Peptides against a protein of PDB entry 4HTP. Designs and how they scored, part 114

Target 1, 231 residues: chain A of PDB entry 4HTP
Amino acid sequence: SQTVASHVPFADLCSTLERIQKSKGRAEKIRHFREFLDSWRKFHDALHKNHKDVTDSFYPAMRLILPQLERERMAYGIKETMLAKLYIELLNLPRDGKDALKLLNYRTPTGTHGDAGDFAMIAYFVLKPRCLQKGSLTIQQVNDLLDSIASNNSAKRKDLIKKSLLQLITQSSALEQKWLIRMIIKDLKLGVSQQTIFSVFHNDAAELHNVTTDLEKVCRQLHDPSVGLSD

## One batch from the design tools (peptide; made by RFdiffusion4, then SolubleMPNN)

Design b2_p19_4_s2 (from b2_p19_4, 9 letters changed)
Fold by OpenDDE base, seed 1:
Structure b2_p19_4_s2 (fold): chain B 231 residues (1-231), chain A 19 residues (1-19)
Amino acid sequence: as target 1 above (231 residues)
Amino acid sequence: SDAELQQLWAELMAEARAR
């Protein structure tokens, strides 16, 4: 479909998130988010220059950045243990091997990085020497696969959930998978608040979300930073 | 075209990060 999300690489969102996470100060974190957001808005204008009243918005990205606010898709039913087992199988890791044990016992410090309790980071280091350097998925494709997972979870189709997860994994770099895991688990650890994200997106975003709890509506109605809620 | 749009996005991101 003709959406911004269908053209934006998931890798670029992940690299942005990585930059945000690594930044120490609020200002730097905001800068990295704004870089991505501004690019998105400019691309939107170019893509839809001949079409008015489009419903396309930042929502496909925003729902990945603020996964805790997801209300459209239902629960994934995926936990760290499930992912650990999946990776062990997919990567053909010895069950009693160091890497398998790291994934299964991610809460216990086993390495020198101090990443205990952060499954995504543990997974990243296991995946880094084993995965593609660059993924091929767009933001739209990621959302489609996540929709599939949620739908199949609701339908209790574990085999189809696994299928979609495998598609995500096999088409993603280690870094992309790190962030994908965090999106699924709904804990990005960006070090920047929801309020800050909304504030950068639009001055009225937090208010509108507080009233509607509809992230898509927020992104659509407040797509233009120069057009306020009362306008 | 899709290729042109892909290039446009890449350029926009590169420009944004260069600022």
Scores: peptide ipSAE 0.722, ipTM 0.967, DockQ to the pose 0.890
Fold by OpenDDE base, seed 3:
Formats: C-alpha cells, structure tokens, sequence
Structure b2_p19_4_s2 (fold): chain B 231 residues (1-231), chain A 19 residues (1-19)
C-alpha cells in the first residue's frame, strides 16, 4: 500500500531540519517543524482520501526526528570511527591527508570552525565538494535502508551493512548525509526539546509517549490533532 | 499518478514555506 513516506523526499526533511537548527528562537524552530508537519498531514488526507482505515502516519518521519526514541529498530552498531573509515575508503582519501585526519580526529579539529566534537559537521565539509548536489531517496527508502543496517548488525553481516551504507551515501547530498549521520548517532542538535516536538505534533503526544514509550502508537493514535487521547 | 503526487507534495511544501 502507498504511504506518505514513499512520496516525500528525504532532502525535504533535511532542509527542514537545517532550517530548525539555524533558527535562534524557539518560535522560529517551531514554525519550520509545523510547516513540514502540516504539509505531511495535508498530503496524507489527499493520498488516503478514499481509504479511512489506514495505519499510515507521521511515524516514518518522527522516528528520524527523534531517533533516540526508536524502539522498533535494533542497534545499528555504527559509531563515528566506523563512518570515518568508510568515508576515507569510499572517497579514496589519503590516510595521512588533511581530510582523513579531520574525520578520524573530529573531536580535536585543527580548523578554525567551531565544529569540534560534531562529526556530522566535519563530514559535511569533507563531503560538500565531493558528493552529488541533490539526493534521490525518499523517507521510506531511508528507513528501509536503516532497517537493513539494524537487521544485518544483529545478524553480524558486516558486508551487507556496508552495502546499505554505501547506498545511503551515494544517493545523498552532503547536507543529507550530515543529517543522516546525526540520525544514526541519535543526536540531531536541533536546539529544540523533545517536549516541544511532541507538543507541536499533538497536545496529548508527550503524555501518551510517557505511558507507552511507543512512538508509532503515538503517531497513529494522535494522527489527527483535533482528536484527543480521551476521545 | 506518481508524478501528480510528487507535484502535490512540492506544492504543499512551497505553500507552507510561503506563509
């Protein structure tokens, strides 16, 4: 069956996240999130106009925005060091070169940028001149690939993990990879709290999540902002 | 069609950002 996530470009989520991160005030951060969310809900209504009993929801996007709350997908088994080594190999970077060393020593960069400790930002600047300008992945495709990574990590199939990572990387812009890295590491650094995200999504979202710890259930049960938990 | 749905999404996002 068709889902909203199968039609939404991953690039659009990333551009939204970038706007949120760059905004200084809480109100502006909320505005950018609401713009994406409202578009999603309107698209959902159009897509499922003749199908009222669907399980489709905001969950595919929400689990990428709040990756630390992911419970369906098991651990990726991926850390910054692994990604650094992968990028060095993929981009054929000299091991003793400046860019390779920046990736490996991301916590203590020699550069003038205040990006110390943020691997995703270090990676972004390395990738920017080397990667495609526009990605081709949908949110559904990103989640499918992340599911594959988690499943293969559990099965200890390193070769298949690498395959899925390469597909993610080669079909993503530098900006999209910046956010993908943060999703995998589970730290988006948006500057807006989990509580705020839930509050914007639905008035009862935080409460339902506190009880169930089930992000998909929260997104499905509270899909309609006008229908409350007690209704 | 998929093309129509893609266009719809693009329009919705453009409209949202223009408000």
Amino acid sequence: as target 1 above (231 residues)
Amino acid sequence: SDAELQQLWAELMAEARAR
Scores: peptide ipSAE 0.722, ipTM 0.967, DockQ to the pose 0.897
Fold by OpenDDE base, seed 5:
Structure b2_p19_4_s2 (fold): chain B 231 residues (1-231), chain A 19 residues (1-19)
Amino acid sequence: as target 1 above (231 residues)
Amino acid sequence: SDAELQQLWAELMAEARAR
């Protein structure tokens, strides 16, 4: 079935998140989120112009923007130390080298950027000179790979987890990987609250989520900003 | 077509960011 997520580049979500993070004011942060959201809704209308009763919604993007609210997929079982070791292996970094030590000791200041404690930022600078400038993954593909990781974690299949991670890494830019890491660790550091994200998405979104705790239901039922919960 | 849809998305994003 046709979905918006199958056509939206993951890179565009990441660039939006990057713009939000870099923005200083709440209003500017909201503007960048709204730009992406409005584009998504317009694209949805075009894609599904002759089709009624579709279940397609903003959920594939929303679950990446608010990963701490994820309830459909189980835990990834991935921590920073695991990712550090994976990157050292994949990039063939010397174990006692500067970049390997930066990844392993990400909590300790080792550079001029002041990114101590933020593994994603440390990884970004290590990856930037080594990775593609632009990735090729769609939002749907990213979610499929994340689903695979969670499923295989539940099944204790570490080899298959590694396989999916490798696919994510090899098809992503350094910037996209920065945000992927933050999505997996469930800490985006956007500087905008969950409440604000819901408020921008739909006036009734926070209320519906408080009752259902179902992010997909929120995105589906409140897909149209002009149609309220009581309608 | 997929190419047309890709172009549409790109245009929508460009228009949104230009406002």
Scores: peptide ipSAE 0.722, ipTM 0.967, DockQ to the pose 0.885
Fold by OpenDDE base, seed 4:
Structure b2_p19_4_s2 (fold): chain B 231 residues (1-231), chain A 19 residues (1-19)
Amino acid sequence: as target 1 above (231 residues)
Amino acid sequence: SDAELQQLWAELMAEARAR
């Protein structure tokens, strides 16, 4: 079935997240999130105009924005060191070179950027001159690949994990990979709280999530901001 | 069509960011 996520470029989510991160102040951060959310809701209405009882919701995006609340997808089994090694291999970086060492020793400050401990930022700067400028993945495709990674991790199929990771990497810009890494590591560093995200999404979202701990239910039941829990 | 839907999304995002 048709979903909003199947038509929304992952790049647009990433650019939104980037805008949120760069924004100073809660109000500006909220504005950028609202812009994406409103577009999503409008697109949903257009896409499903003639269809009733759809289960489509903001969930595909929300689970990437709040990855620490993911309960459907199991653990990826991916750490920064694994990604570092993968990038070194994929980009054919000299193992004793500056960029390889930056990735491997991401916890140690080596430059003026002050990005110690943030693997995604370090990776971004390594990737920026080496990767394509614009990715081609939709949010649905990203989630499908992440599902595959989690499933294959559970099945102990490391080869298939690598395959899915390579698909993600080769079809993503440096900026998209920065955010993808943060989604996998489950630390977006947006500077806006979970409560704020829920509050902007729906007035009752935080409450429903506290009760159900089910992000999909929250997104589906509270898809319409004008319809509350008691309705 | 898919192309039309992609265009719609692009327009919605552009409009949202312009507000």
Scores: peptide ipSAE 0.720, ipTM 0.966, DockQ to the pose 0.890

Design b2_p19_4_s3 (from b2_p19_4, 11 letters changed)
Fold by OpenDDE base, seed 2:
Structure b2_p19_4_s3 (fold): chain B 231 residues (1-231), chain A 19 residues (1-19)
Amino acid sequence: as target 1 above (231 residues)
Amino acid sequence: MDEELRKLWEELMAEAEAK
């Protein structure tokens, strides 16, 4: 079945997130998120113009924007150290070299960018000169790969986890990987609260989530911003 | 991806980036 997520480039979500993060004010952050959401809804209407009662929703994007609220996908079992080791291997970085040490010791201040403790930012700068300029993954494909990682973690299939991670990495830009890492670690550092994201999505979203704790249900039931819970 | 839909998304993103 056709979904918006199968058409939307992951790169476009990441660029939006980057704009949100770089914005200093709440209003500006909200604006960037709203614009992406509105685009998604307009695209949804175009894609499903001749189809009523579709189950397609903003959920594929929302679960990446609010990864702490993920309940469908099991734990990834991935930590910064694992990613560091993977990057060192994949990029053939000397283990005692500057870049490898930055990744492994990401909590130690380097004095360069003040990114101590933010593994994703450290990884970004290591990856920037080494990765694709633009990735090729859709939001659906990213979610499929993340589903695979979670499933294989549950099944204790470390080799398959690595395979899926490699697919994500090799098909993503440095910027996309920065955000992907933050999604996996479940800390986007957007500077906006969960409540703000929900309020922009739908006036009743926070309430429905508080009751159901089901992000997919929230996205499906409140897909139309003009239709409330009581309707 | 359908070419028309691809163009639509690109246009939507261009508009979003312009704001």
Scores: peptide ipSAE 0.640, ipTM 0.942, DockQ to the pose 0.786; fails the geometry check
Fold by OpenDDE base, seed 5:
Structure b2_p19_4_s3 (fold): chain B 231 residues (1-231), chain A 19 residues (1-19)
Amino acid sequence: as target 1 above (231 residues)
Amino acid sequence: MDEELRKLWEELMAEAEAK
């Protein structure tokens, strides 16, 4: 079936997340998230205009925004060290070179950027001069690739994990990869709480999630902000 | 991807970015 996620560029989610992160105030952060969500809902209505009772929801985006609440996928088995080695190989970086060492020793402060300990930011600066300016992946495609990684990790197929990672990397900008890394590591550093995200999504979202711990169910049942749990 | 739907999303994002 057709989904909103199959039409929404991953780049647009990443740009929204970047704006949220860069915003200083809570109100501005909320505004950026609300605008993206409202756009998603409007697009949903247009896409499904002639189809009632669809199961499509904000879930494909929500599970990337709140990756720590993911329950459908198994563990990726990916750490920063693995990604560092992959980037060194993919970008053909000299092993003793500055950029390779930055990736491998991301926890150690290196002079110019106060990004010590944030692997995604370090990767961003290494990737920026080397990657595409604009990615080509949709949110659905990103989720499909992440599903593949989790499944292949469970099956201990390292070759297929690498294949899916390479597909993600080669079809993504540096900014998109920054956020993708944070999604995989499950730390977006948005500066807004889970509770705030839920409150903006729907007034009853936090309550339903507390009871069910099912993010998909929350997104599906509370798709319409005007329809509550008691309705 | 349907061209009309693609344009709709682009318009929605342009509006969101302008705010």
Scores: peptide ipSAE 0.647, ipTM 0.943, DockQ to the pose 0.745
Fold by OpenDDE base, seed 3:
Structure b2_p19_4_s3 (fold): chain B 231 residues (1-231), chain A 19 residues (1-19)
Amino acid sequence: as target 1 above (231 residues)
Amino acid sequence: MDEELRKLWEELMAEAEAK
């Protein structure tokens, strides 16, 4: 059966996350997340209008927004240093060049933009003049590729990990890659707490997650904001 | 993708981005 995630462009999630990050106030951050969530639910209703008891939920997006709560997918085995080396190779950057050194020494403040320590931001500026303006991946495709990376990491298949990473990179804009990196490293820097995300999603979401530690169950059982845990 | 569904999502995102 079709899922909402199979229709939603990854670019639209990234644009939403970018809006949340750029917003200064908690209320504005919440508004941007709520608008995306409401759109998702409306689309879900339209997609599944003739089908009852579907298992489709917000989970494919939620696990990317709260990657630190991921329990289904095993570890990626990917660190900033690995990504730096991959980008240097893929973009054919001179090893002693400015951009290669920025990626490798991302923790050292070299610029005036205050991006020191944020590898994703450093990568963004390196990628912006070198990559696609708009990506082509859906949220489902991104999750499929991330699943592949985790599975191949467990199997110690480094070549297949690189293949999946290459597909993610070559089909994504600089902005999408910025957020993808943060999802892999599990630090989105949204400026809004996990509790706030859950509270916007459903009033009982935090409680159910605290008991089950299962993000998919939370998204599925509490898909309808009008149906509570005790119902 | 169904054209009607594609259009629906695009409209929803346009509305969200306008706010």
Scores: peptide ipSAE 0.643, ipTM 0.942, DockQ to the pose 0.739
Fold by OpenDDE base, seed 4:
Structure b2_p19_4_s3 (fold): chain B 231 residues (1-231), chain A 19 residues (1-19)
Amino acid sequence: as target 1 above (231 residues)
Amino acid sequence: MDEELRKLWEELMAEAEAK
């Protein structure tokens, strides 16, 4: 069955996240998230116009926005050092070169950017001159690949993990990879709290999540902002 | 992907980015 996530470019989510991150005020951050969410809901209504009983929801996006709340997908087994090595290999960076060293020593301040400790930002600057300008992945495809990574990590299939990572990387822009890395590491640095995200999504979302700890259930049951838990 | 749906999403995103 078709889902909203199968139609929405991952790039558009990343652009939204970028706008949220760059926004200084809480209200502006909320606005950007709300606009994306509203667009998603409108698209959902159009896509499912003739189907009333669908399980499709905002969950595919929400689990990427709040990756620390992921419970369906197991651990990726991916750390910054692994990604650094992968990028060095993939981009054929000299091991003693500036860019390779930046990736490996991402925690050390280089004095150029206040991005010490943020691997995703370090990676972004390395990738920007080397990667595609626009990615081709949908949100669904990203989630499928992440599912594959988690599953193969559990199965100790390192080769297949690498395969899925390469697919993600080669089909993503530098900006998309920045956010993808943050999703994998589970730290988006949006400057907006989980509570704020839930409050914008639905008034009852925080409460339902506190009880169920099931992000998918929250997204499905509270898909319509006008329909409450007791409705 | 349905062309009409693709255009719809693009329009929605264009509107969102304009705000």
Scores: peptide ipSAE 0.641, ipTM 0.942, DockQ to the pose 0.747

Design b2_p19_4_s4 (from b2_p19_4, 11 letters changed)
Fold by OpenDDE base, seed 5:
Structure b2_p19_4_s4 (fold): chain B 231 residues (1-231), chain A 19 residues (1-19)
Amino acid sequence: as target 1 above (231 residues)
Amino acid sequence: SDEELRELWRELMEAARAA
């Protein structure tokens, strides 16, 4: 069946997240999130105009924005050290070179950027001159690949995990990879609270999530901002 | 078509950012 996520570029989510992160005030952060959300809802209405009772919702995006609330997907089994080694291999970086050492020792301040401890930012600067400028993945494709990683981690198939990671990496810009890494590690550093995200999504979202702890149910049941939980 | 839907999404995002 058709989904909004199958048509929305992952790059557009990442650019939205980047704008949120760079915004200084709460109001500006909310504006950027609302712009993306409203576009999603309008697209949903257009896509499903002649189809009632669809299960499609904002969930594919929400689970990437609030990855710490993910309950459907099992653990990835991926840490920064694994990603560092993968990038060194993929980019053919000299093991004793500056960029390889930056990735491996990302917690240690090595330069003027002040990005110590933020692996995603370290990776971004290494990737920026070396990867594609524009990614090609949709939000659905990203979620499918992440599902593959989680399932293969459970099955202890390291080769297939690597395959899915390589597909993500080779089809993503440096900026998209920065955010993808943060989604996998489950720390987006947006500077906006979970409560704020829920409040912008729907007035009853926080309450429903507190009861169900099911992000998909929250997104489906409260898809329409004008329809409350008691309706 | 998929191309028309991709264009629709682009237009929606551009409109949202311009508002």
Scores: peptide ipSAE 0.691, ipTM 0.960, DockQ to the pose 0.878
Fold by OpenDDE base, seed 1:
Structure b2_p19_4_s4 (fold): chain B 231 residues (1-231), chain A 19 residues (1-19)
Amino acid sequence: as target 1 above (231 residues)
Amino acid sequence: SDEELRELWRELMEAARAA
């Protein structure tokens, strides 16, 4: 069936996350998240205008925003060192060159940016002059590729994992890859708490998640902000 | 159409940021 996620560009989620990260105040961070969420809900209503009882929800986006709460998808088996090696290969970086060493030694402070320990930021600056300016992936496509990675990791199919990663990388901008890396590593560094995200999504979201630990159920049951758990 | 839906999404996002 048709979903909101199949129409929403991954780039728009990433730009929202970037705005949240750059915002200093809690209120401003919340505003950026709410703008994306409200747009999603309005689009949902338009898309499903003639269909009742759809299972479509904010879940495809929420599981990328709160990747540490993912329970449906198994582990990716991907760490920073694997990504570093992949980028060195893909970008044909000299192994003893400055950029390759930055990726491999991402924990050591290099340069003036002060991004030591943040692999995604280091990768971003390496990628920025070398990759597409605009990505082409939808949120649905990103989730499909991530599902493939997790499935192939479970099956120990390393070649297929690499294939899916290459598809993600080659169809994404540097900014999108920055956030994709953070989603895979499960550390977005947004500066806003899980509880805040839930509270903005729905007043009862934190409570329902505490009981069920099922992010999809939370998104589906509490899709309408005006309908509570007791309703 | 898919193109119309993509346009709708863009409009919604632009409107949300302008508000």
Scores: peptide ipSAE 0.688, ipTM 0.960, DockQ to the pose 0.857
Fold by OpenDDE base, seed 4:
Structure b2_p19_4_s4 (fold): chain B 231 residues (1-231), chain A 19 residues (1-19)
Amino acid sequence: as target 1 above (231 residues)
Amino acid sequence: SDEELRELWRELMEAARAA
């Protein structure tokens, strides 16, 4: 079935997240999120104009924005060390070279960037000169691949995990990979709280999530910002 | 069409950022 997520480039979510991260004030951060959200809702209305009772919602995006609230897919089993090794292999980095060591020793400050402990940022700078300029993945495709990773982790199929990771990596820009890494590690560093994200999405979102702990239900039930929980 | 939908999304995002 047609979904908004199947038409929205992952790059656009990442650019939104980047704008949020770079914004200094809460209001500015909210504005960037709202721009994406409003576009999503408008697109939803257009896409589903002649279809009632669709289950499509903001959930595919929300679960990437608030990955710590993910309850549908199991653990990825992916840590920074695994990604470091994968990148070293994929990019054919000299193992004793500067970039390989940066990835492996990401917790130790190695320069003036101040990115110690932020693997995604370190990876970004390594990837920037080595990756394609624009990715081709939709939000749906990203979620499908992440689902695959989680499923295969549960099944202990490391080969298939690697396959899905490679697909994500090879079809993503450096910036997209930065955010993808943060989604996998579940630390976006947006500088805006979960409560703020929920409040912008819907006035009743935080309450409904507190009761249900189901992000999909929150997104579906409160899809329309004008329709309250009690309606 | 898929192309029309992709264009619609682009237009929506551009409009949102311009507002």
Scores: peptide ipSAE 0.687, ipTM 0.960, DockQ to the pose 0.858
Fold by OpenDDE base, seed 3:
Structure b2_p19_4_s4 (fold): chain B 231 residues (1-231), chain A 19 residues (1-19)
Amino acid sequence: as target 1 above (231 residues)
Amino acid sequence: SDEELRELWRELMEAARAA
């Protein structure tokens, strides 16, 4: 389809998020986000050069960066314990083995990397030697699969939820899965506030979101950083 | 083409990171 998200690798979003997380200063975190955002906007202009009044926007990426603000997609019904059990099954990990126990007891300090309480980091180290080195999913495909999970959760179709999760997992690197987990659990741990993300996106983004609580509307109406709310 | 668009995205990201 003719959307930016259908051409942007999910891996590139994840690498951006990883850079943001590893950056110590606010300014450096902002720089990494801005680099991705600017690339997105430039790509949008090129993709839609001959098409006026498109609805395509940064929304597909923004809803993954700020998953706690998701309002279109219903609840996934997925928690860390479910993911732990899924990984144990998928990776055929011995139940009494160190890796299975790490996933199940992710909240307990192990003294290794100090990642206690962060399931995504625990999963990352288990997955790194066991999964693909490079994923193949686009941002659009990730969102489609997440939509499927939410829809099937509402319909109580556990089998189809598992199917979509398996597709996400088998087509993603360990790093991509780390971030995917955080998106599902809705805690990215970027070290930068929601306000900062909005301020970098558009000067009026926080205000419009506070009024509408509609992330898609924010991304669509404020797609152009030079066009404000009052224009 | 899809290939040209994929290449464009790669170029944009590389340029952004190099700046």
Scores: peptide ipSAE 0.691, ipTM 0.960, DockQ to the pose 0.875

